# Ledger of designs, part 174: peptides against a protein of PDB entry 3OIQ

Target 1, 212 residues: chain A of PDB entry 3OIQ
Amino acid sequence: KNRIFVSSSKDFEGYPSKAIVPVQFVALLTSIHLTETKCLLGFSNFERRGDQSQEDQYLIKLKFKDRGSERLARITISLLCQYFDIELPDLDSDSGASPTVILRDIHLERLCFSSCKALYVSKHGNYTLFLEDIKPLDLVSVISTISTKSTNSSKHSSSELISECDLNNSLVDIFNNLIEMNRDEKNRFKFVKLIHYDIELKKFVQDQQKVL

## One batch from the design tools (peptide; made by RFdiffusion4, then SolubleMPNN)

Design b1_p28_7_s1 (from b1_p28_7, 11 letters changed)
Fold by OpenDDE base, seed 2:
Structure b1_p28_7_s1 (fold): chain B 212 residues (1-212), chain A 28 residues (1-28)
Amino acid sequence: as target 1 above (212 residues)
Amino acid sequence: SKEELLKKLQETLKELFEKTKEDILSEA
């Protein structure tokens, strides 16, 4: 089955009550919830959904069933955090308890753009998204991609890759949503509060704000 | 390097997914 690009988490409301669908989306990492029993990654495009929280629109599960798979989940989270320069609390606490990692509102400090491949799995109308693959995206690369609208459609016809158009549109939409949030005095998100707020990001935001 | 991190990340996640795929598919 071809992988479906998902532009909105609302798309899943129309999905079959019993299905397995490979999906792909681009979103910002918003939360990490690693416990002894589960690993969840929260992502969001910050699409406006009335008065509802815009956080964790995509809840993606890393399933584990044993100590070996749990270790792999932990390593995955560690590597993801290393890639994004997210400081994890010292997981080396000598207490033989599996360290719990709970990070929320990651987007308030860092813009962690991620292209995710997942399996949509539904039963009786409820669904879970399971992470298959993740590609962290560097902010500089995201800014460059949006700014240069690279017309180089490399016709890699593999049904498994996001179209460059879909990726670019989603990235633009996310930035537009962030700009709206930044303009809203009630919203906690502010670009100037990002740890990596630099001259390049400042300029990009200023230029994008002129178009909105 | 970031490239090495990405490779390790994707390899680790792939291994995790393959080990749990049958259980994931059984949830449908």
Scores: peptide ipSAE 0.732, ipTM 0.970, DockQ to the pose 0.947
Fold by OpenDDE base, seed 1:
Structure b1_p28_7_s1 (fold): chain B 212 residues (1-212), chain A 28 residues (1-28)
Amino acid sequence: as target 1 above (212 residues)
Amino acid sequence: SKEELLKKLQETLKELFEKTKEDILSEA
């Protein structure tokens, strides 16, 4: 089955009521919910949905079924947080209680861009997204990619390569949405409140604001 | 390095996914 690039989490509303579909999307990490029984990652592209919360538009599950797979899930979360410089309590602690990690609103402090591969699995109209692969994206690389966007849309129609264009377009859309949120006085998101806010990001935002 | 971290992340997640794939597919 060909992997489908998803530009909006609303696309899943039109998906089959019983299916298994490999998908890919790019979004910002917004939440982590790790408990004894489940691991969920929240992602968002901050697409405007009226007055609805823009957080956790993509809820992605890491499934575990035993202590071995639970450990792998914990290690996965630890490594992801290490990559994004997110401080977590020590998940490797031999304390017999599985540590609970609940982080929300991650995007208010850090822009954690992630390219995700997942399986859409639906039954009777309800669906779950299961994480298959994740590629964290460095903010500097994202800014560079958007700034150097070459118009070379060589539509190589090979079904396996999600178009570099789709990824780039989604990254642009996310930044545009963040700029709109930053302009909204009622929105908690502000670029200047990001821990990693630097001169490069400042300049990029200023330049993008002139085009919007 | 970040590259080593990414590699370990992807390898760990792949192992997790392969171990749970049958159970994931059974939820359909």
Scores: peptide ipSAE 0.731, ipTM 0.970, DockQ to the pose 0.951
Fold by OpenDDE base, seed 5:
Structure b1_p28_7_s1 (fold): chain B 212 residues (1-212), chain A 28 residues (1-28)
Amino acid sequence: as target 1 above (212 residues)
Amino acid sequence: SKEELLKKLQETLKELFEKTKEDILSEA
């Protein structure tokens, strides 16, 4: 089955009440919820939805069923956090209690762009997204990609024709949404409060603000 | 390196997904 690129989490409202659909999207990591019983990742593109929360628009589940799969989920979260320089409490603590990790509003401190592959699984009108694959995107690479508009078709031999255009458009939309949030005095998001705020990001934001 | 981290991340997640895929598909 062909993988569907999703530009908005609202697209799922039109999906079948009983289906399995492979999907892909690009969004910012906003939350991590790891407990003894569940692992959830929250993502958002910060699309305006009226009075609805702009956070955790994509709730993605990592399923585990035994101690072995739970360990793999924990390692996955640890590696993801290491990639994004997110500090986690020591997950290896010999204290027989499985460490709980609850992080929220990650986007207020770090822009963690991620390309996600997931399975949409619905039953009786409710759905769950299960994480199949994740590609963290470096902010410098994201800025470069948007700035150069270069349809350099990197011949990634993966037969899944993800339209490079769809990825780029989604990245632009996310930045535009962040710029709007930054302009809103009531919004907690501010670029200058990001831990990794530098001259390059400052310049990029200033240049994008002139076009909007 | 970040590249090594990415590789390990994707490999670990793939292993997790393959181990849980049947259970995921059964939720439909």
Scores: peptide ipSAE 0.730, ipTM 0.970, DockQ to the pose 0.939
Fold by OpenDDE base, seed 4:
Structure b1_p28_7_s1 (fold): chain B 212 residues (1-212), chain A 28 residues (1-28)
Amino acid sequence: as target 1 above (212 residues)
Amino acid sequence: SKEELLKKLQETLKELFEKTKEDILSEA
């Protein structure tokens, strides 16, 4: 089956009650929940959902079943956090007690754009998303991608069925949602509070705000 | 480098997924 690009986590409400569907989405990392029994990553595009929390719209599971797979999950989380410059407690400590990691509201400090490939797995109307692959996206690259009109639509690299347009549209939507959140005095999200807030991001946000 | 980090991340996750794939598919 072809991988489906998902622009909204609401799309899953229309998915089959018993299915396995390969999906891909782009979102911001919002939470990490690593315990002895589970590893969950929360992602969001901050689509407005009425009064519901905009965090963790995509709850993605890293499955483990034994100590070996648990270790791989921990290493995966460590590497992801290293990529985004997220400080974690030492997960590799030989101390037999695996530390619990609970991070929330990551987007308030860092914009961690991620392209995720996952399996939608449903049974009896409930679903779980399992992480297959993740590509962290550098903010500079994201800004550049949005700012440069994709004039060169010509490189049909045939294999990635996901239109560069879908990716770009999702990135734009995320930024637009963040701009709306930044304008809302009740929202805790503010661009100026990001650890990596720089002149380039400031300029980009200012330019995008003029279009909205 | 970030490129090396990304490669290691994706390789590690791939290994994890391959080890757990059968169990994931059995949840359907």
Scores: peptide ipSAE 0.731, ipTM 0.970, DockQ to the pose 0.933

Design b1_p28_7_s2 (from b1_p28_7, 12 letters changed)
Fold by OpenDDE base, seed 5:
Structure b1_p28_7_s2 (fold): chain B 212 residues (1-212), chain A 28 residues (1-28)
Amino acid sequence: as target 1 above (212 residues)
Amino acid sequence: SKEELLKKLQETLKKLFEATKEDILSEV
């Protein structure tokens, strides 16, 4: 089945009421909700949606079915947080209670770019996105990709039908949205409040602001 | 390394997905 690249979570409003559709998108990690019974990851591209919250535009589920799958999900979350330098409470605490993790507004401290593969699964008009694969993207690599406008479609012979152009366009759109949020005095997002705010990011933002 | 971490992340998630795929597909 062909995987569909999704540029907006609004695209799902037009999807079939009963379907299984492989999808891919790129977005920022905004939230983690891990409990004993479920794991949800929130992602956003910060597309303007009138008066609606811009956080958690993509709610992605990791399903548990048994203790083994729960453990795999917990390890997945731990590894994802380690990749992004997100501090988690010690999951290894000998307290026989499965630790609950609730993180929100991750994008206010860290830009956690992620390319996600998911299954859109709908029944009777309701849908759930299930995580199939995730590729965390390094911010330096994202900045370099946007700056170089790699017209070199290196023919990476990967049979992935998703164009490098779609990924790049979505990354540009995310940064443009963040720049607009940074300019808005009412918005909590500010680049200077990011833990990893450096000279490179500062320069990149300043250069992009001149084009917008 | 970050590369080893990424590999382990993707391998772990793949195992999770394969373990739950049939249950996901049955939700339709």
Scores: peptide ipSAE 0.730, ipTM 0.969, DockQ to the pose 0.909
Fold by OpenDDE base, seed 3:
Structure b1_p28_7_s2 (fold): chain B 212 residues (1-212), chain A 28 residues (1-28)
Amino acid sequence: as target 1 above (212 residues)
Amino acid sequence: SKEELLKKLQETLKKLFEATKEDILSEV
């Protein structure tokens, strides 16, 4: 089956009650929940959903079946955190208990853009998203990609794969949503509070704010 | 390097997914 690009997690409300659907989306990493029994990654594009939390709109599961798969999940989380310069709490090795990692509101400190491939798996009207692949995106590359496409409308590469357009549109939408959140005095998100807030990001945000 | 981290990340996740795929598919 062809992989479907998902621009909104609301799209899943229209999905079949019993299906397996390969999907892809781009979003910001918002949470990590790793315990002995489960691994969940929260992602969001911060689409406005009324009074619903804008966090964890995409709840992605890494399944455990044994100690080997649990170890692979832990390594995956460690590598993801290393890529994004996310400090994991010192896994105090001394408690013979599997280390628990609970991180929330990651987007308040770091913009962790991620292109995710997942399986939508539904049964009895409920669904779970299982992570197949993740591509962390560098913020500089994201900014560059958004900035360059505003000028280069010309390359019709007709490859039926998830259009570079879908990815870019979603990246623009995420930034627009973040700009709106930044303008809202009640919202905790502020660009100036990001650890990686620099002159490039500042300029990009200022330029995008003029279009919104 | 970030490229090496990305490679290791994707390889590890691929191994995880392939190891759990049958169990994932059985949830339907």
Scores: peptide ipSAE 0.730, ipTM 0.969, DockQ to the pose 0.944
Fold by OpenDDE base, seed 1:
Structure b1_p28_7_s2 (fold): chain B 212 residues (1-212), chain A 28 residues (1-28)
Amino acid sequence: as target 1 above (212 residues)
Amino acid sequence: SKEELLKKLQETLKKLFEATKEDILSEV
């Protein structure tokens, strides 16, 4: 089955009430919810949805069913956090209780761009997104991609048929939404409050603000 | 390296997904 690129989580409102659909999207990591019974990742493109929270527009589940799969989920979260320099509480506590991790509003401190492959699974009109694959994206690479409009078709890994156009458009949309949030005095998001706010990001934001 | 982290991340997630795929598909 061909994977569908999703530009908005609203697209799922039109999806079949009983289906399995492979999907792909790009978004910012906003939350992590790891407990003994579930693992959820929240993602958002910060599309305006009226007065609704812009966090967790894509709620993605990592399913586990036993200790082995739970361990794999925990390792997955640990590795993802290591990639983004997200501080986790010590997951290796020798206390036989699996540590609970609840992180929210990750985007207020770090821009964690991620390309996600998921399975949309619906039953009786409700759906769950299950994570199949994740590719974290470096902010420098995101900025360079947007700035150059570089159709640098780097022919690397032919298997990820994301339309380069769809990815780039979604990245631009996310940044535009972040710029709007940054301009809103009521919004907690501010670029200058990011831990990794540097001269490059500052310059990029300033240049994009002139075009918007 | 970040590349090694990415590889380990994707490999681990793949193992998780394959281990739970049948249960995911049964939720329909």
Scores: peptide ipSAE 0.730, ipTM 0.969, DockQ to the pose 0.951
Fold by OpenDDE base, seed 4:
Structure b1_p28_7_s2 (fold): chain B 212 residues (1-212), chain A 28 residues (1-28)
Amino acid sequence: as target 1 above (212 residues)
Amino acid sequence: SKEELLKKLQETLKKLFEATKEDILSEV
């Protein structure tokens, strides 16, 4: 089956009650929940959903079943955090106690854009998203991608069927949602509070605000 | 480098996914 690009986590409400569907989405990392029994990553596009929390719209599971797979999950989380400059306790410590990591509201400090490939797995009307692959995206690259109208159709091989358009549209939608959150006095999100807030991001946000 | 980090991340996640794939598929 072809991988489906998902623009909204609401799309899953219409998905089959018993299926395996390969999906891909782009979102901001919002939470990390790593315990002895679970590894979950929360992602969000911050799509407006009434009074519901806009966090963790995509709850993605890293499954582990044994110590070996648990270690791989921990290393995966460590590497992801290293990529985004997220400070974590040492997860590789030979100390027999596996550290618990619970991070929330990551987007308040860092914009961690991620392209995720996952398996939608449903049974009895409930679903779980399992992480298959992740591509963290640098903010500079995201800004450049949005700002440069993709006139260079470099014919990179059509096999990664996610239209550059779907990716770009999702990135734009996320920024638009963040701009709305930044304008809301009740919302905790503010661009100026981001650790990596710089002149480039400031200019980009100002330019985007003029078209909204 | 960030490129090396990305490669290692994706390789590690692939190993994890392959190790758990059968269990994931059995949840249906």
Scores: peptide ipSAE 0.731, ipTM 0.969, DockQ to the pose 0.933

Design b1_p28_7_s3 (from b1_p28_7, 13 letters changed)
Fold by OpenDDE base, seed 5:
Structure b1_p28_7_s3 (fold): chain B 212 residues (1-212), chain A 28 residues (1-28)
Amino acid sequence: as target 1 above (212 residues)
Amino acid sequence: KKKELLEKLQETLKKLFESMKEDILSEV
């Protein structure tokens, strides 16, 4: 089956009550919830949903069932955090208890852009998204992609039918949503509070604010 | 360093997903 690009997590409200659908989306990492029994990643594009929380719009599960698969989940989370320069407590604690990791509101400190492939799995109207693949995106690369309107689609010969246009449009939408949040005095998100706030990001935000 | 991290991340996640795929599909 062809993979479907998802621009909004509201799209899942129209999905079948019993289905398996390969999907892809781009969003910011907002939370990590790793315990002895579950691993969940929260993502958001910060689409306005009335009075609903804009956090964790995409709740993605890493399933594990034994010590071997749990170890793979823990290594996956460790490597993802290393990629984004997120500090984790040592997961190799000599105490035979698997450490619990609960991080929330990651987007308040770091913009962790991620392209995710997942399986939508529904039963009786409830669904779960299972993580299949993740591609972390560097902020510099995201800014460059939005700024240059990269016309050169041609060299990534991945036969994946997902248009570069869908990815680019979603990245623009995320930044526009962040700009709106930054302008709202009641919103905790502020670009100047990001650990990696630099002259390049400042200039990009200022230029993008003039277009909105 | 970032390229090597990405390769290890994707390889590890692929191993996890493939090991759990039948269990995921059984949730339907």
Scores: peptide ipSAE 0.738, ipTM 0.970, DockQ to the pose 0.944
Fold by OpenDDE base, seed 4:
Structure b1_p28_7_s3 (fold): chain B 212 residues (1-212), chain A 28 residues (1-28)
Amino acid sequence: as target 1 above (212 residues)
Amino acid sequence: KKKELLEKLQETLKKLFESMKEDILSEV
């Protein structure tokens, strides 16, 4: 089955009540919920959904059932956090109690762009997204990608199954949504509050704000 | 360093996913 690129988590409302669908999306990491029984990653594109929370629009599960698979889930989370410079409590603590990690609103401090491959699995109208693969994206690379595509329409790099257009459109949409959030005085998101806020990001945001 | 982290991340997640695949597919 071909993998479906998902531009909105609302697309899942139209998905079959009993199906397995390989999907792919790009979003910002918003939450991590690791407990003894569950590992969930929240992602969002910050699409406007009326009065609903814009966080955790994509709830992605890392399933585990035993100590071995739980360890793999914990290592996965640790490595993801290391990539994004997210400080976690020491998961290797000699205390035989599996540490609980609950991080929320990650996007308020760090823009953790991620390309995710998942399985949509539905039964009786409810669905779960299971993480198959993740590619964390560097913010500098994201900014560069968005900035350069306004000029270079010409190079067919044929090989990645995502239309390079779909990825870039989603990245642009996320930034546009973040710009709207930044302009809203009621919204907690502000670019200047990001830990990694630099001159490059500042310039990029200023340039994008002129187009919106 | 980031490349090595990515490779380890993807490898670990792949191992997890493959170990859980039958259980995931059984949820249908």
Scores: peptide ipSAE 0.738, ipTM 0.970, DockQ to the pose 0.965
Fold by OpenDDE base, seed 2:
Structure b1_p28_7_s3 (fold): chain B 212 residues (1-212), chain A 28 residues (1-28)
Amino acid sequence: as target 1 above (212 residues)
Amino acid sequence: KKKELLEKLQETLKKLFESMKEDILSEV
């Protein structure tokens, strides 16, 4: 089955009540919730949904059922955090208590752009997204991609390749949403509070703000 | 270093996902 690109988590409201659909989206990592029983990653594109929270619009599950699969989930989270320079408490602590990791509002400190492949799995109208693959995206690469307007429409119509256009559009939308949040005095998000706020990001934001 | 991290990340996640695939598919 072809993978569907999802631009909004609202798209899932129209999905079948009983289905398995491979999906892909791009979003910012907003939360990590690792416990003894579950691992959840929250992602958001910060699409405006009225007065609803813009956090964790994509709640993605890493399922595990045993100690072996739990370990793989923990290693996955550790490696993801290492990639994004997110400090985690030592997950490798041999202390027989499975360390709990709860991170929230990650986007307030770091823009962790991620291209996610997931399985949409629904039963009786409820759904769960299961993480299949993740590609962290470097902010520099995201900025470059948006700035260059890479019109490389490689029309390689392989039915499995998500359009570079869809990815780029979603990245633009995310940045536009962040700019709006940054302008909102009530919103906690501010670009200048990002740990990695640099001259390049500053310039990019200033240039994008002129287009909005 | 980031490339190696990405490879390890994706490999680990793939192992996890494949190990859980039957259990995931059974949730339908």
Scores: peptide ipSAE 0.738, ipTM 0.970, DockQ to the pose 0.964
Fold by OpenDDE base, seed 1:
Structure b1_p28_7_s3 (fold): chain B 212 residues (1-212), chain A 28 residues (1-28)
Amino acid sequence: as target 1 above (212 residues)
Amino acid sequence: KKKELLEKLQETLKKLFESMKEDILSEV
């Protein structure tokens, strides 16, 4: 089955009540919930949904069932956090109790852009998204990609069916949504409060604000 | 360092996903 690019988490409301669909989306990491029984990652593109929370629009599950798969999930979360410079408690604690990790509102401190591949799995109208692959995106690379109309149609083979255009459009939409949130006095998100706020990000935001 | 982290991340996640694939597909 071909992978479907998803630009909005609302698209899933129209998906079949009993299906398995490979999907891909781009979003910011907003939360991590790792417990003894489950691992969930929250992502958002911060699309306006009226008065609904803009956080955790994409809830992605890492399923595990045994000690071996749980270890792989823990290592996956550790490596993801290391990539984004997110501080975690030591997950390798020799204490026979599996450490619980609960992080929320990650986007208030760090912009963790992620290209995610997942399986949409539905039963009786309810669905779960299972993480298949993740590509963390560096903010510098995201800014460069948006600023340069990279018309580099590199002939990636027909199996990477998601157009570079869909990725770029989603990245632009996320930044536009963040700019709107930054302008809203009631919104907790502010670019100047990001740990990695620098002159390049400042300039980029200022330049994008002139076009909006 | 970031390239190596990405490779390890993707490899680990792939191993996890493949190990759980039958259980994921059985949820339908």
Scores: peptide ipSAE 0.738, ipTM 0.970, DockQ to the pose 0.946

